# Designs tried in a protein design run: peptides against a protein of PDB entry 5EFW. Part 36

Target 1, 141 residues: chain A of PDB entry 5EFW
Amino acid sequence: TTLERIEKNFVITDPRLPDNPIIFASDSFLQLTEYSREEILGRNARFLQGPETDRATVRKIRDAIDNQTEVTVQLINYTKSGKKFWNLFHLQPMRDQKGDVQYFIGVQLDGTEHVRDAAEREGVMLIKKTAENIDEAAKEL

## One batch from the design tools (peptide; aimed at target 1 R16 D96 K139 E140)

Design b1_p24_7_s2 (made by RFdiffusion4, then SolubleMPNN; from b1_p24_7, 11 letters changed)
Fold by OpenDDE base, seed 2:
Structure b1_p24_7_s2 (fold): chain B 141 residues (1-141), chain A 24 residues (1-24)
Amino acid sequence: as target 1 above (141 residues)
Amino acid sequence: SEKEEEELLKKLEERKAEIEKAVA
């Protein structure tokens, strides 16, 4: 579909389902993580975590979900083959007309290293803008 | 575009339904 072919790494999750599973994943995300769509859909995104993933950072993500707020972090993630990558990750809720959370939008910017300063700011702006584009597309319907 | 937005929402609903069926 057009949405799946957006050349950005992103997923949509449903916090109203058990364990907040992924309900949508872009083609780019599948390519990045080396998983098939069938392997991804219905799963919590924690399968991307591994031994070197910072648990405190993971807790920030969990807290954002529980508190229905946005968060931007960098964390180590793993592909299916076990390859490590730095994930500049932005998560934000998608709300309905009443303001209730329907979904979460997760956008990933992958890199070989942790980014700082101008590179980080640029990446954050990019992933936030991507998330907003997805959110606005849904709200206009 | 409006068409793209409609397709997006449709896909989301389809995926949600698939997951709900699998998780239930």
Scores: peptide ipSAE 0.107, ipTM 0.649, DockQ to the pose 0.121
OpenDDE base, seeds 1, 3, 4, 5: peptide ipSAE 0.030, 0.027, 0.025, 0.027; ipTM 0.580, 0.593, 0.608, 0.621

Design b1_p24_7_s3 (made by RFdiffusion4, then SolubleMPNN; from b1_p24_7, 13 letters changed)
Fold by OpenDDE base, seed 3:
Structure b1_p24_7_s3 (fold): chain B 141 residues (1-141), chain A 24 residues (1-24)
Amino acid sequence: as target 1 above (141 residues)
Amino acid sequence: SAAEEKELLEKLEKRKAEIEELVK
């Protein structure tokens, strides 16, 4: 569909379902991670984690979900073939008109290196703006 | 656009329903 062809790496998850599974993934996300849509839908996004993924960073993500807040972190993720990449990751809740959390939006910016300073700030702005665009498209109807 | 927004909502609801059925 047109939505899946948006050239950004993102997923939508449903925290109201068991284990907060991915319910939507962009084509770019599938290409980045080397998985098919059938392999990803219905699964928790933890399959991207591996041996060198920092556990403290993962805990920050979990805490944000539990507290229904947004978070931005950088962590090592793995493709299906086992290739490591640095993921500048932003997660935020999508709320309904009553203010209740309906979904989470996850946006990924991939890179070969951990980014700092101006490059990090620019990346954060990009992934946050992407998340807001998705949120605006979904929450008001 | 409103059409794109509607499509997104329908897509999300469809995926949710499908996953709920699979995990029952």
Scores: peptide ipSAE 0.044, ipTM 0.627, DockQ to the pose 0.130
OpenDDE base, seeds 1, 2, 4, 5: peptide ipSAE 0.035, 0.030, 0.030, 0.024; ipTM 0.615, 0.598, 0.592, 0.602

Design b1_p24_7_s4 (made by RFdiffusion4, then SolubleMPNN; from b1_p24_7, 13 letters changed)
Fold by OpenDDE base, seed 1:
Structure b1_p24_7_s4 (fold): chain B 141 residues (1-141), chain A 24 residues (1-24)
Amino acid sequence: as target 1 above (141 residues)
Amino acid sequence: SAAEEEELLKKLEERKKKIEEEVK
């Protein structure tokens, strides 16, 4: 579909379901992580974490979900084959017209190393803009 | 576009429903 073919790495999750499962994943996300759509849908995104994933950073993500706020972090993630990559990750709530959280939007920018300075700023702007585009599309309905 | 927006909403609702049925 057109939406799934957007050449950006993103997922949409449903915090109103048990364990906040992924309900939508872009084709690019599947390619990055080396999982099939069937392996992804219905699961919590924690399967991307591994031995070198910083637990304090993971807690920041969990806190943002629990508090229904946005967060931007960098953390080590793993593909299905076990390949490590640095994930510049942005998460934000998608709210309805009443202001209630319906979903979360997660956007990933992958890299071979931790990004810093200008590269980090550029990456953050990109993933935040992507998240806003997805949110806008949903709110206009 | 309007078509993309409609597709997003439709897919979200359909997939949400599917998962809800599986976790019941």
Scores: peptide ipSAE 0.045, ipTM 0.614, DockQ to the pose 0.126
OpenDDE base, seeds 2, 3, 4, 5: peptide ipSAE 0.040, 0.037, 0.030, 0.030; ipTM 0.608, 0.601, 0.559, 0.593

Design b1_p24_8 (made by RFdiffusion4)
Pose (drawn by RFdiffusion4):
Structure b1_p24_8 (pose): chain A 141 residues (1-141), chain P 24 residues (1-24)
Amino acid sequence: as target 1 above (141 residues)
Amino acid sequence: LTEAEREYAARLREERLAAEREAE
């Protein structure tokens, strides 16, 4: 299917279920994070976080979800085995024609450090185009 | 799905199928 043909790291969550769980995770996201589908479907994506994760940054994501809007941030995430990586993360809601939120889309791009300038602009362009591709691929669900 | 959501999804499927018939 088209959703499975999207070669990027992403997860989709359902805010209408308690605690906004992951309902779909990309093949690339699972192998990057070393988790399986059986391990993480039904879980809130906060399991990616840990000791060196910036708390104010996590706060900005919580607020954006509460307000039902988009957010782009960078933060430290961990794999299942505990390896550290920087995550250039973009979040956006999918809405129906009346504007009601159906799901959240999250797209991840791994790095070894915080990026800025042109490197950040390129990464943001990649993850925002992917989110639009995901929205278009999942509009009937 | 609510009734409105089901109607919305059906509309998208009908528009997609109409566009495929016109392209043929």

Design b1_p24_8_s1 (made by RFdiffusion4, then SolubleMPNN; from b1_p24_8, 14 letters changed)
Fold by OpenDDE base, seed 4:
Structure b1_p24_8_s1 (fold): chain B 141 residues (1-141), chain A 24 residues (1-24)
Amino acid sequence: as target 1 above (141 residues)
Amino acid sequence: MSEEEKEEIEKLREERKLKELLEE
């Protein structure tokens, strides 16, 4: 199915709950971050942040959530074991038929380095398309 | 049950449905 083909790193969060917790995580995301599902469900995704995570970039993410808008950024994230990775991250709201935000979709493209130019454009296109696919899949609710 | 409690239960129900859809 289309859903089965979404073997990407993504989470769904619920901004209607306190601290916008993760309510769904893909298996790929769990593998990437080295966390179990039980460790991350119900938590804010900030546990991925660490010493070298740019606070200004984090603020952009927070602002997007608060303003109910999409954002695409690159930031340093950390696995459970403390490994750093560059996260090309796209976040967008999932809206109901009335236009109200129900969830946020977060898609992560991991890499060992900050991507630039054509690689960045390609990555952005990929994660945005992935987010759209997830959004469409969720319309089946 | 308060209206707020009902709303919270409905949110939890929606979350469950979403998880079921995406985990299949």
Scores: peptide ipSAE 0.114, ipTM 0.598, DockQ to the pose 0.063
OpenDDE base, seeds 1, 2, 3, 5: peptide ipSAE 0.081, 0.112, 0.098, 0.069; ipTM 0.579, 0.584, 0.580, 0.569

Design b1_p24_8_s2 (made by RFdiffusion4, then SolubleMPNN; from b1_p24_8, 17 letters changed)
Fold by OpenDDE base, seed 4:
Structure b1_p24_8_s2 (fold): chain B 141 residues (1-141), chain A 24 residues (1-24)
Amino acid sequence: as target 1 above (141 residues)
Amino acid sequence: LSEEEKREIEELRREKEELEELLA
């Protein structure tokens, strides 16, 4: 689909379903993580975590989901083949017109390197903007 | 995002909502 071909790394998850599974993944995200769409859809994104994934950061993600808030974090994730990469991503709720959360949008920065300082700030701004664009697209109509 | 991409997102959202209603 056109949505899948958006040249951004992103997923949409459904917190209204058990364990907040991924219900959509962009082609870029699949390429980044080395998974097929069939392997990812219906699963919680925690399969990207591994031994060196910081648990405190994971807790921040979980807390944000539970509290229906946005979060921006950078943590070690793993591809299907087991390769480590730094995942700077922003997660935010997608709300309906009533204000109820219906989905989460997760956007991952392009690249797999650890970013700091100005580069990190720039990356955060970019992924936040991307998330807003996706959210806006879903709300407009 | 292009306008086409925006439409695709919305269409997908609606489709998923319908699916959720059917499966819930």
Scores: peptide ipSAE 0.044, ipTM 0.598, DockQ to the pose 0.041
OpenDDE base, seeds 1, 2, 3, 5: peptide ipSAE 0.036, 0.026, 0.025, 0.023; ipTM 0.594, 0.550, 0.531, 0.530; seeds 1, 2 fail the geometry check

Design b1_p24_8_s3 (made by RFdiffusion4, then SolubleMPNN; from b1_p24_8, 18 letters changed)
Fold by OpenDDE base, seed 3:
Structure b1_p24_8_s3 (fold): chain B 141 residues (1-141), chain A 24 residues (1-24)
Amino acid sequence: as target 1 above (141 residues)
Amino acid sequence: MSEEEKEEREELRKKKKELEELLK
């Protein structure tokens, strides 16, 4: 679909369904993670985690979902083939015009190393802008 | 906002409606 072909790494999840499953994934996300769409739709995104994923960082993500807030973190994720990558990850709720949470937007910026300083700031701005574009579409309904 | 961003947002809006129908 047109939405799937947006050249950015992102997913949409549904917190109103059990275990907050992925209900949409961009083509870029599938390419990054090496999964097919059929393999990930209906699943919680935790399958990207592995042995070196920091549990405290994962808890920050979980807390943001539970509290319906946004969060930006960096964490180790794994592709289907087991390759590690640093994921600069931004998560935020998608709200309707009444302010009720409909979905969560997850945006990923991948890299071979942990980013700091100017590179981190630039990456954060990029992924937040992407998330806001998706969120704005929801508010227009 | 660029024209490309406006078009992207419109497509996202349309797709959200489709998703809502699929989840019924």
Scores: peptide ipSAE 0.110, ipTM 0.664, DockQ to the pose 0.126
OpenDDE base, seeds 1, 2, 4, 5: peptide ipSAE 0.030, 0.056, 0.030, 0.048; ipTM 0.563, 0.593, 0.583, 0.568

Design b1_p24_8_s4 (made by RFdiffusion4, then SolubleMPNN; from b1_p24_8, 16 letters changed)
Fold by OpenDDE base, seed 2:
Structure b1_p24_8_s4 (fold): chain B 141 residues (1-141), chain A 24 residues (1-24)
Amino acid sequence: as target 1 above (141 residues)
Amino acid sequence: LSEEEKKEREELREKREEEAEEEA
């Protein structure tokens, strides 16, 4: 599918299901996080969190979901093996033709360090553009 | 990976999930 051709780290979640589970994960996301697809599908993305994940940042993500808005944050995430990475994360709602939220698109830009200034701005532009590409590709499903 | 390393990774995963659920 066009969605499967997007060689970026992303997930699609379903907020209409209990606990907003992941319903799609890109191959790149699986490689990044070191999980199988079977280990991820049907689960909330919170399994990426760990001891050094900023709770206030997680709350911003939750607030965006609850309010059906987009958010861009950086947070510490963990791979299955426990490897830490900085996740420049963008979340946005995917809306139907009526304007109702059907899904959320989550895009991850991984890094060893917290990105700032020009690098952050570039990363944000990249992940937002990726999210738009995913939104367009998912409308064809 | 050894079976022990796989076990340790799974235990670490479970711990992180429990901690994250308490924060929700």
Scores: peptide ipSAE 0.068, ipTM 0.566, DockQ to the pose 0.013
OpenDDE base, seeds 1, 3, 4, 5: peptide ipSAE 0.074, 0.013, 0.018, 0.059; ipTM 0.573, 0.433, 0.492, 0.555; seed 1 fails the geometry check

## One batch from the design tools (peptide; aimed at target 1 F24 G42)

Design b1_p25_1 (made by RFdiffusion4)
Pose (drawn by RFdiffusion4):
Structure b1_p25_1 (pose): chain A 141 residues (1-141), chain P 25 residues (1-25)
Amino acid sequence: as target 1 above (141 residues)
Amino acid sequence: STEAWMKAAPKAADEIKAMYERLAE
């Protein structure tokens, strides 16, 4: 299917279920994070966080979800085995024709450090186009 | 729906079904 042909890291969550769980995770996201589908479907994506994760950054994500809008941030995430990586993360809601939120889309791009300038502009362009591709691929669900 | 997600994601259809059963508990 088209959703499965999207070669990027991403997860989709359902805010209508308690605690906004993951309902779909990409093949690339699972192998990057070392988790399986059985392990993480039904879980909130906060399991990616840990000791060196910036709390104010996590706060900006919480607020954007509460307000039902987009956000782009960078933060430290961990794999299942505990390896650290920087995550250039973009979040956006999928809405129906009446504007009601159906799901959230999250797209991840791994790095070894915080990026800025042209490197950040390129990474943001990649993850925002992917989110639009995901929205288009999942509009009937 | 669950069935719609299963059709849209055949690689994970069993895992999606099992996930929705757990969430129903």

Design b1_p25_1_s1 (made by RFdiffusion4, then SolubleMPNN; from b1_p25_1, 13 letters changed)
Fold by OpenDDE base, seed 5:
Structure b1_p25_1_s1 (fold): chain B 141 residues (1-141), chain A 25 residues (1-25)
Amino acid sequence: as target 1 above (141 residues)
Amino acid sequence: SVEKLMEAFPSAAEAIRKMFEELAK
């Protein structure tokens, strides 16, 4: 699909389904994580976590979902082969006309390195803007 | 809606369908 071919790492999840599964993943996201689309769809994104993933950061993500708010974090994730990478990502709710949450959009920065200072600020701006673009595209469905 | 997403993004349709089938059991 057109949305899948967007050259950004992102997923869409459905919090109204059991365990908030991924219902959409971009091609770039699959490449980053080394999973096939079949392996990803229908699953909660927690499969990316591993031994060195900071549990406090995971709690921030969980709290944002439960409270239906946005969050921006950076944490250790793991590819299918077990390779560690730093994942800077932004998560925000997609709301309908009534203001009710329909989906969540998660956008991950390109690359695998831990970023700081100006580079981190620039990356955050980019993934937030990307999330807004995806939100607009999805609203036209 | 989920139905609209299934129409627009066929790659997700099968996974979503399976989930709803499990819920119906």
Scores: peptide ipSAE 0.026, ipTM 0.549, DockQ to the pose 0.440
OpenDDE base, seeds 1, 2, 3, 4: peptide ipSAE 0.019, 0.019, 0.020, 0.023; ipTM 0.529, 0.535, 0.521, 0.531

Design b1_p25_1_s2 (made by RFdiffusion4, then SolubleMPNN; from b1_p25_1, 15 letters changed)
Fold by OpenDDE base, seed 1:
Structure b1_p25_1_s2 (fold): chain B 141 residues (1-141), chain A 25 residues (1-25)
Amino acid sequence: as target 1 above (141 residues)
Amino acid sequence: SVEKLMEAFPSMAEAIRKMFEELKK
């Protein structure tokens, strides 16, 4: 259903605004990260990073945004209370009819450990499918 | 405060926000 497609951990960001702020966050994302919507909207998603977040992985995300491409990575993120979790993260651009990037869609799959092999492949398929569902829904506006 | 912040964004951004919030009801 439509609700099932969007009842996932995701954000939408606006790269045309300074510092690519979050303009939408799903309820599930709020629950995962332990932040309120007011604490999140208008901010760059880097607030999820912490001491053990791999900086090279963060740079891959930054490069994807700058180059307007998609990327899939796993990185350590932190909740508001400081709880660490492994974030299987997929980011992809949302383009308009002209092909210009309007927004980015970020989808998160959380876990207590770094996922590998079959579990990783399954997770990647899930978050990519979720991103496509969000893209399709948004283009109906 | 959140609503005020969203008004500073492009109309499409607001539409997306509104759309997804309504779908969750």
Scores: peptide ipSAE 0.028, ipTM 0.525, DockQ to the pose 0.074
OpenDDE base, seeds 2, 3, 4, 5: peptide ipSAE 0.047, 0.025, 0.020, 0.025; ipTM 0.591, 0.505, 0.492, 0.513; seed 2 fails the geometry check

Design b1_p25_1_s3 (made by RFdiffusion4, then SolubleMPNN; from b1_p25_1, 11 letters changed)
Fold by OpenDDE base, seed 5:
Structure b1_p25_1_s3 (fold): chain B 141 residues (1-141), chain A 25 residues (1-25)
Amino acid sequence: as target 1 above (141 residues)
Amino acid sequence: SVEKLMEAVPSAAEAIRAMFERLKE
C-alpha cells in the first residue's frame, strides 16, 4: 500500500561532506532501486536520474539543498536495471538545537504514473509525516 | 494510517543510530 511504501523508503544525506552523499539508506529504498547498501553509501543520489528525468525538477531539489529548505516534487527515476518509475519525493533538512542543518531526510513514494489531485495530496501528506517521524527519531541520537 | 507510521519509528531510530555509530569508527 501507499503507507507501506512511505514507511520504509528513505535516505539520509550529509551536506557537510563533499557532494552531499547518502549516509543511510533504508532496506526498502535498496529494494526499490535495486542497489546494495555498499553501492549507495557515500554517493550522491543523482545516480537515480536518467534520460527522462526532468532537469528543472532536479534543479528545484538542488536549490532546496543549497538554500537549506524543504521541497516536494515528482520526478522520473531509474533503478539499477534501468527501469523507470515515478518518484513522489520529499526532502527536508534535519537541524540541530542551534538551528543549523546537520543532514537531509529524503522520503520516496514510488509509482508507475504521475499522480495528481487527491492522490497527490494524500501522498504528499504521508511522505511529509514520514520525514517528520524520522527527524524526531534522529533527535534521540 | 499515521498510527502505523508512528509504530515504525522506533525501528527506524535504531537503524539510524546504528549507522551513525558505524560512521564514528
Scores: peptide ipSAE 0.152, ipTM 0.686, DockQ to the pose 0.086
OpenDDE base, seeds 1, 2, 3, 4: peptide ipSAE 0.032, 0.073, 0.022, 0.025; ipTM 0.559, 0.582, 0.508, 0.529

Design b1_p25_1_s4 (made by RFdiffusion4, then SolubleMPNN; from b1_p25_1, 12 letters changed)
Fold by OpenDDE base, seed 3:
Structure b1_p25_1_s4 (fold): chain B 141 residues (1-141), chain A 25 residues (1-25)
Amino acid sequence: as target 1 above (141 residues)
Amino acid sequence: SVEKLMEAVPSAAEAIRKAFERLAE
């Protein structure tokens, strides 16, 4: 559909379902992670984690979910074939008109360097903008 | 389009919700 064809790496998860599973994944996300859509939908995104994924960073993501806030982090993720990559990851809640969280939007920037400079700040801005665009398009959730 | 997204997201979410409900039965 139009949603999957958005040329950005993103997923949508449903925290109202057991273990906050992925309910949408873009084609680009599938290409990045080397999984099929059938392998992704209905699963928690933790399958991207591996031996060198920093657990403290994962805890920051978990805290953001529990607190229903946004977060932006860099972490090591793994493709289906086991390839490591740096993921500049942004997560934010999608709320209904009452202010209740219905979904989370996760956006990934692949091929990033583990650096903290102007390029990283620009990447964060782009990721947030992408998430906002998805949020605005999904108001009928 | 925005209209297609607004329709697709809820539809897929509900489909998965129903699947989970079936698994719980």
Scores: peptide ipSAE 0.052, ipTM 0.622, DockQ to the pose 0.187
OpenDDE base, seeds 1, 2, 4, 5: peptide ipSAE 0.025, 0.028, 0.030, 0.040; ipTM 0.537, 0.586, 0.564, 0.595

Design b1_p25_2 (made by RFdiffusion4; failed a check: the pose's geometry)
Pose (drawn by RFdiffusion4):
Structure b1_p25_2 (pose): chain A 141 residues (1-141), chain P 25 residues (1-25)
Amino acid sequence: as target 1 above (141 residues)
Amino acid sequence: EVEVEREKFEEARQIARERFEEAEE
């Protein structure tokens, strides 16, 4: 299917279920994070967080979800085995024709450090185009 | 393709409901 042919890291969540769980995770995201589908489907994506994760950054994500809008931030995430990586993360809601939120889309791009300038602009362009591709691929669900 | 992905989404929603119920116990 088209959704499965998207070669990027992403997860899709359902805010209409309690605690906004993951209902779909990409093949690339699972192998990057070392988790399986059986392990993480039904879980909130906060399991990616840990000790060196910036709390104010997590707060900006919480607030954007509460307001049902987009956000782009960078933060420290951990794999299942505990390895650290920087995550250039973009979040956006999928809405129906009446504007009601159906899902959230999250797209991840791994790095070894915080990026800025041209490197950040390129990474943001990649993850925002992927989110639009995901929205188009999942519009009937 | 829509119906394949719809089935996966419904299966995942079912897992999410089971996990929520278990956590309430």

Design b1_p25_2_s1 (made by RFdiffusion4, then SolubleMPNN; from b1_p25_2, 14 letters changed; failed a check: the pose's geometry)
Amino acid sequence: DVEEMKKKIEEAKEIAKEIAEKEKE

Design b1_p25_2_s2 (made by RFdiffusion4, then SolubleMPNN; from b1_p25_2, 17 letters changed)
Fold by OpenDDE base, seed 2:
Structure b1_p25_2_s2 (fold): chain B 141 residues (1-141), chain A 25 residues (1-25)
Amino acid sequence: as target 1 above (141 residues)
Amino acid sequence: DVEEMKKIIEENKEIAKKIAEEEAK
């Protein structure tokens, strides 16, 4: 079992590199976004954004990164072919034993529509649990 | 396998680092 084979949509980014680039992407994420791994590695995840992506929501993500905190939002993202999808997105820092941020874990739950209430709560629980699982799997790095 | 995961991530990290540094120029 490898991280990239985890059947969830996720990426790992490195805030210690210029512009917090993606350093790891799951196979599911590649399938969702329609990009190859080579097209994604080394780039900031903002390529998923497009015309209808809410800038205020993006700012929340940016603030979380800058403040080294977790955040959960829903935003419009775009595949390589330009297909829109609602991304229930959870981001959290992965810290080392000293407590310093090493990476960020981003988990995506795609949907054709914005989710609310029970559906949103279920999705949030799922992506947060996924992030914790990834953190546990990757902490040996 | 943790060791395999570590290697994959480290390799990807190195690739990402190179790309990121090039794009930053």
Scores: peptide ipSAE 0.228, ipTM 0.771, DockQ to the pose 0.640
OpenDDE base, seeds 1, 3, 4, 5: peptide ipSAE 0.187, 0.139, 0.211, 0.078; ipTM 0.753, 0.695, 0.768, 0.639

Design b1_p25_2_s3 (made by RFdiffusion4, then SolubleMPNN; from b1_p25_2, 16 letters changed)
Fold by OpenDDE base, seed 4:
Formats: structure tokens, sequence, C-alpha cells
Structure b1_p25_2_s3 (fold): chain B 141 residues (1-141), chain A 25 residues (1-25)
């Protein structure tokens, strides 16, 4: 579908469902993580974490979800085959007309390298812009 | 197309709900 084929790495999760599962994943995300859509839907995104994933960074993500705020972090994630990659990750809530959180949008940088300085700033701008585009496209749900 | 996107997300949400429920059982 058109939404699935957006050439950006992103997921949508539903905090109104038990354990905040992924309810949507882009084709690019599936390619990045080496999972099929059937393997992703209904699961909490924690399956991307592994031994070298920084727990403090994970806590920042958890806190953002609990507080219904946005967050941008960079953390190590793992593909299905066990390959490590650096994930510049932006998470933000999608709110309804009443202001209540309906979903979270998670966007991952296209590149898998650890980025710093100008490259990081550019990546952050890109993933935030992507999240806003997705929000505009999906907020009518 | 907002309507198409809504439909896709809703369908995927229902699938996810089912899968999540099955995994919890």
Amino acid sequence: as target 1 above (141 residues)
Amino acid sequence: DVEKMKKIIEENREIAKRIAKEEAE
C-alpha cells in the first residue's frame, strides 16, 4: 500500500493495546530489521534490543511513552539475523482531536551508522520531519 | 490519500490486536 511503501523507516504503535504493540511497519523498516510484517505486527518493539543496547537509553524511551512526550535517542538495535546497527530514533505521540494519545510514531534514520555533530543534527531534522508527515497523514484516524 | 491510510492503519491495528491477544494466551 502507499503508506507501507513510504521510503522511510517507521512504525506506529498503539499504547491503548496491551504492551503498546506495533500496529504498522513500513517496508523500509522491515528491510532494515530483516523481519516480515507478520513477525512485527502485534509485538512490542523491544525485540529490537539486545545485549549492547544501552538500558539507560531504553529507559528514556519508556519514560517518554509513560509521560506521553516525544524523545530522540540513538541506540544499538539488532536485526533478525543478529546484526547490530545504530538507530537514530525519534518517537512522538499522535493525539486525537481531544488531545488524547492514540498512537506513537517511531521513526528510524535510514542510515545504520552512529552519527555525530552535523550528521546527527541533519538526521534528527529528517526523522522529525518524517514523523510530522506521518502524523498529518494518519491523525484522522 | 487520508482515507486509504486510515483504512490501512485500521486493518493493521485489527491484525495486531488479534496477534497480541493470541500471544498473550
Scores: peptide ipSAE 0.388, ipTM 0.849, DockQ to the pose 0.558
OpenDDE base, seeds 1, 2, 3, 5: peptide ipSAE 0.328, 0.220, 0.357, 0.189; ipTM 0.827, 0.764, 0.838, 0.741

Design b1_p25_2_s4 (made by RFdiffusion4, then SolubleMPNN; from b1_p25_2, 15 letters changed)
Fold by OpenDDE base, seed 1:
Structure b1_p25_2_s4 (fold): chain B 141 residues (1-141), chain A 25 residues (1-25)
Amino acid sequence: as target 1 above (141 residues)
Amino acid sequence: DVEKMKEIIEENKEIAKKIAEEKEK
């Protein structure tokens, strides 16, 4: 079994490399976005954005990276074929043994619809828990 | 669950990083 086979939608990025590229993408993420792994690894995740993606929401993500904090947002993303979907997205830093940011973990809800109320709260809890599990598994490696 | 993920990540993390670094060049 490989890292890609973990049954959650997530990526890991490396902010210590130019433009914070994706260094890992799960199979589920590839299926959701309709891209191959070759098309994704080494690139910044902004390729998922399109005409209806809210720029203020994108700025919140960028600010979280710059400030080395976590953020949870919903934004319109686009698949390779151009299909729009709502992405409930959680991002948080992964720190090394010295406390320095080593990577970022990005988790996406496994769904394409905008979620509200109880469904949103449950989705947020799920993606945050997923991020914590990934952090625990990977931070000391 | 976490332990299983840890084992998988240990095997693949460095490979994924290397791929990304090469693609950035």
Scores: peptide ipSAE 0.187, ipTM 0.735, DockQ to the pose 0.172
OpenDDE base, seeds 2, 3, 4, 5: peptide ipSAE 0.040, 0.084, 0.137, 0.160; ipTM 0.586, 0.635, 0.699, 0.709

Design b1_p25_3 (made by RFdiffusion4)
Pose (drawn by RFdiffusion4):
Structure b1_p25_3 (pose): chain A 141 residues (1-141), chain P 25 residues (1-25)
Amino acid sequence: as target 1 above (141 residues)
Amino acid sequence: NTRFHEDRALAEKKVREREEEEAEE
């Protein structure tokens, strides 16, 4: 299917279920993070976080979800085995024609450090276009 | 989308199990 043909790291969550769980995770996201589908479907994506994760950054994500809007941030995430990577992360809701939120889309791009300038602009462009592709691929679900 | 529906069914099942376990506690 078209959703499966999207070659990027992403997860989709359902905010209508308690604690906003992951209902779909991309093949690339699972192999990047070393988790399986059985392990993480039904879990909130906060399991990616750990000791060196910036708390104010996580807060901005919490607030954006509460307000039902988009956010782009960078933060430290961990794989299943505990390896550290920087995550250039973009979040956006999928809405129906009446504007009601159906799901959240999250797209991840791994790095070894915080990026800025042109490197950040390119990474943001890639993850925002991917989120639009995901929204278009899942509009009937 | 078969994969989406499989994944969603698995996620919903696990969410229900977690809610039941928390209600027992």

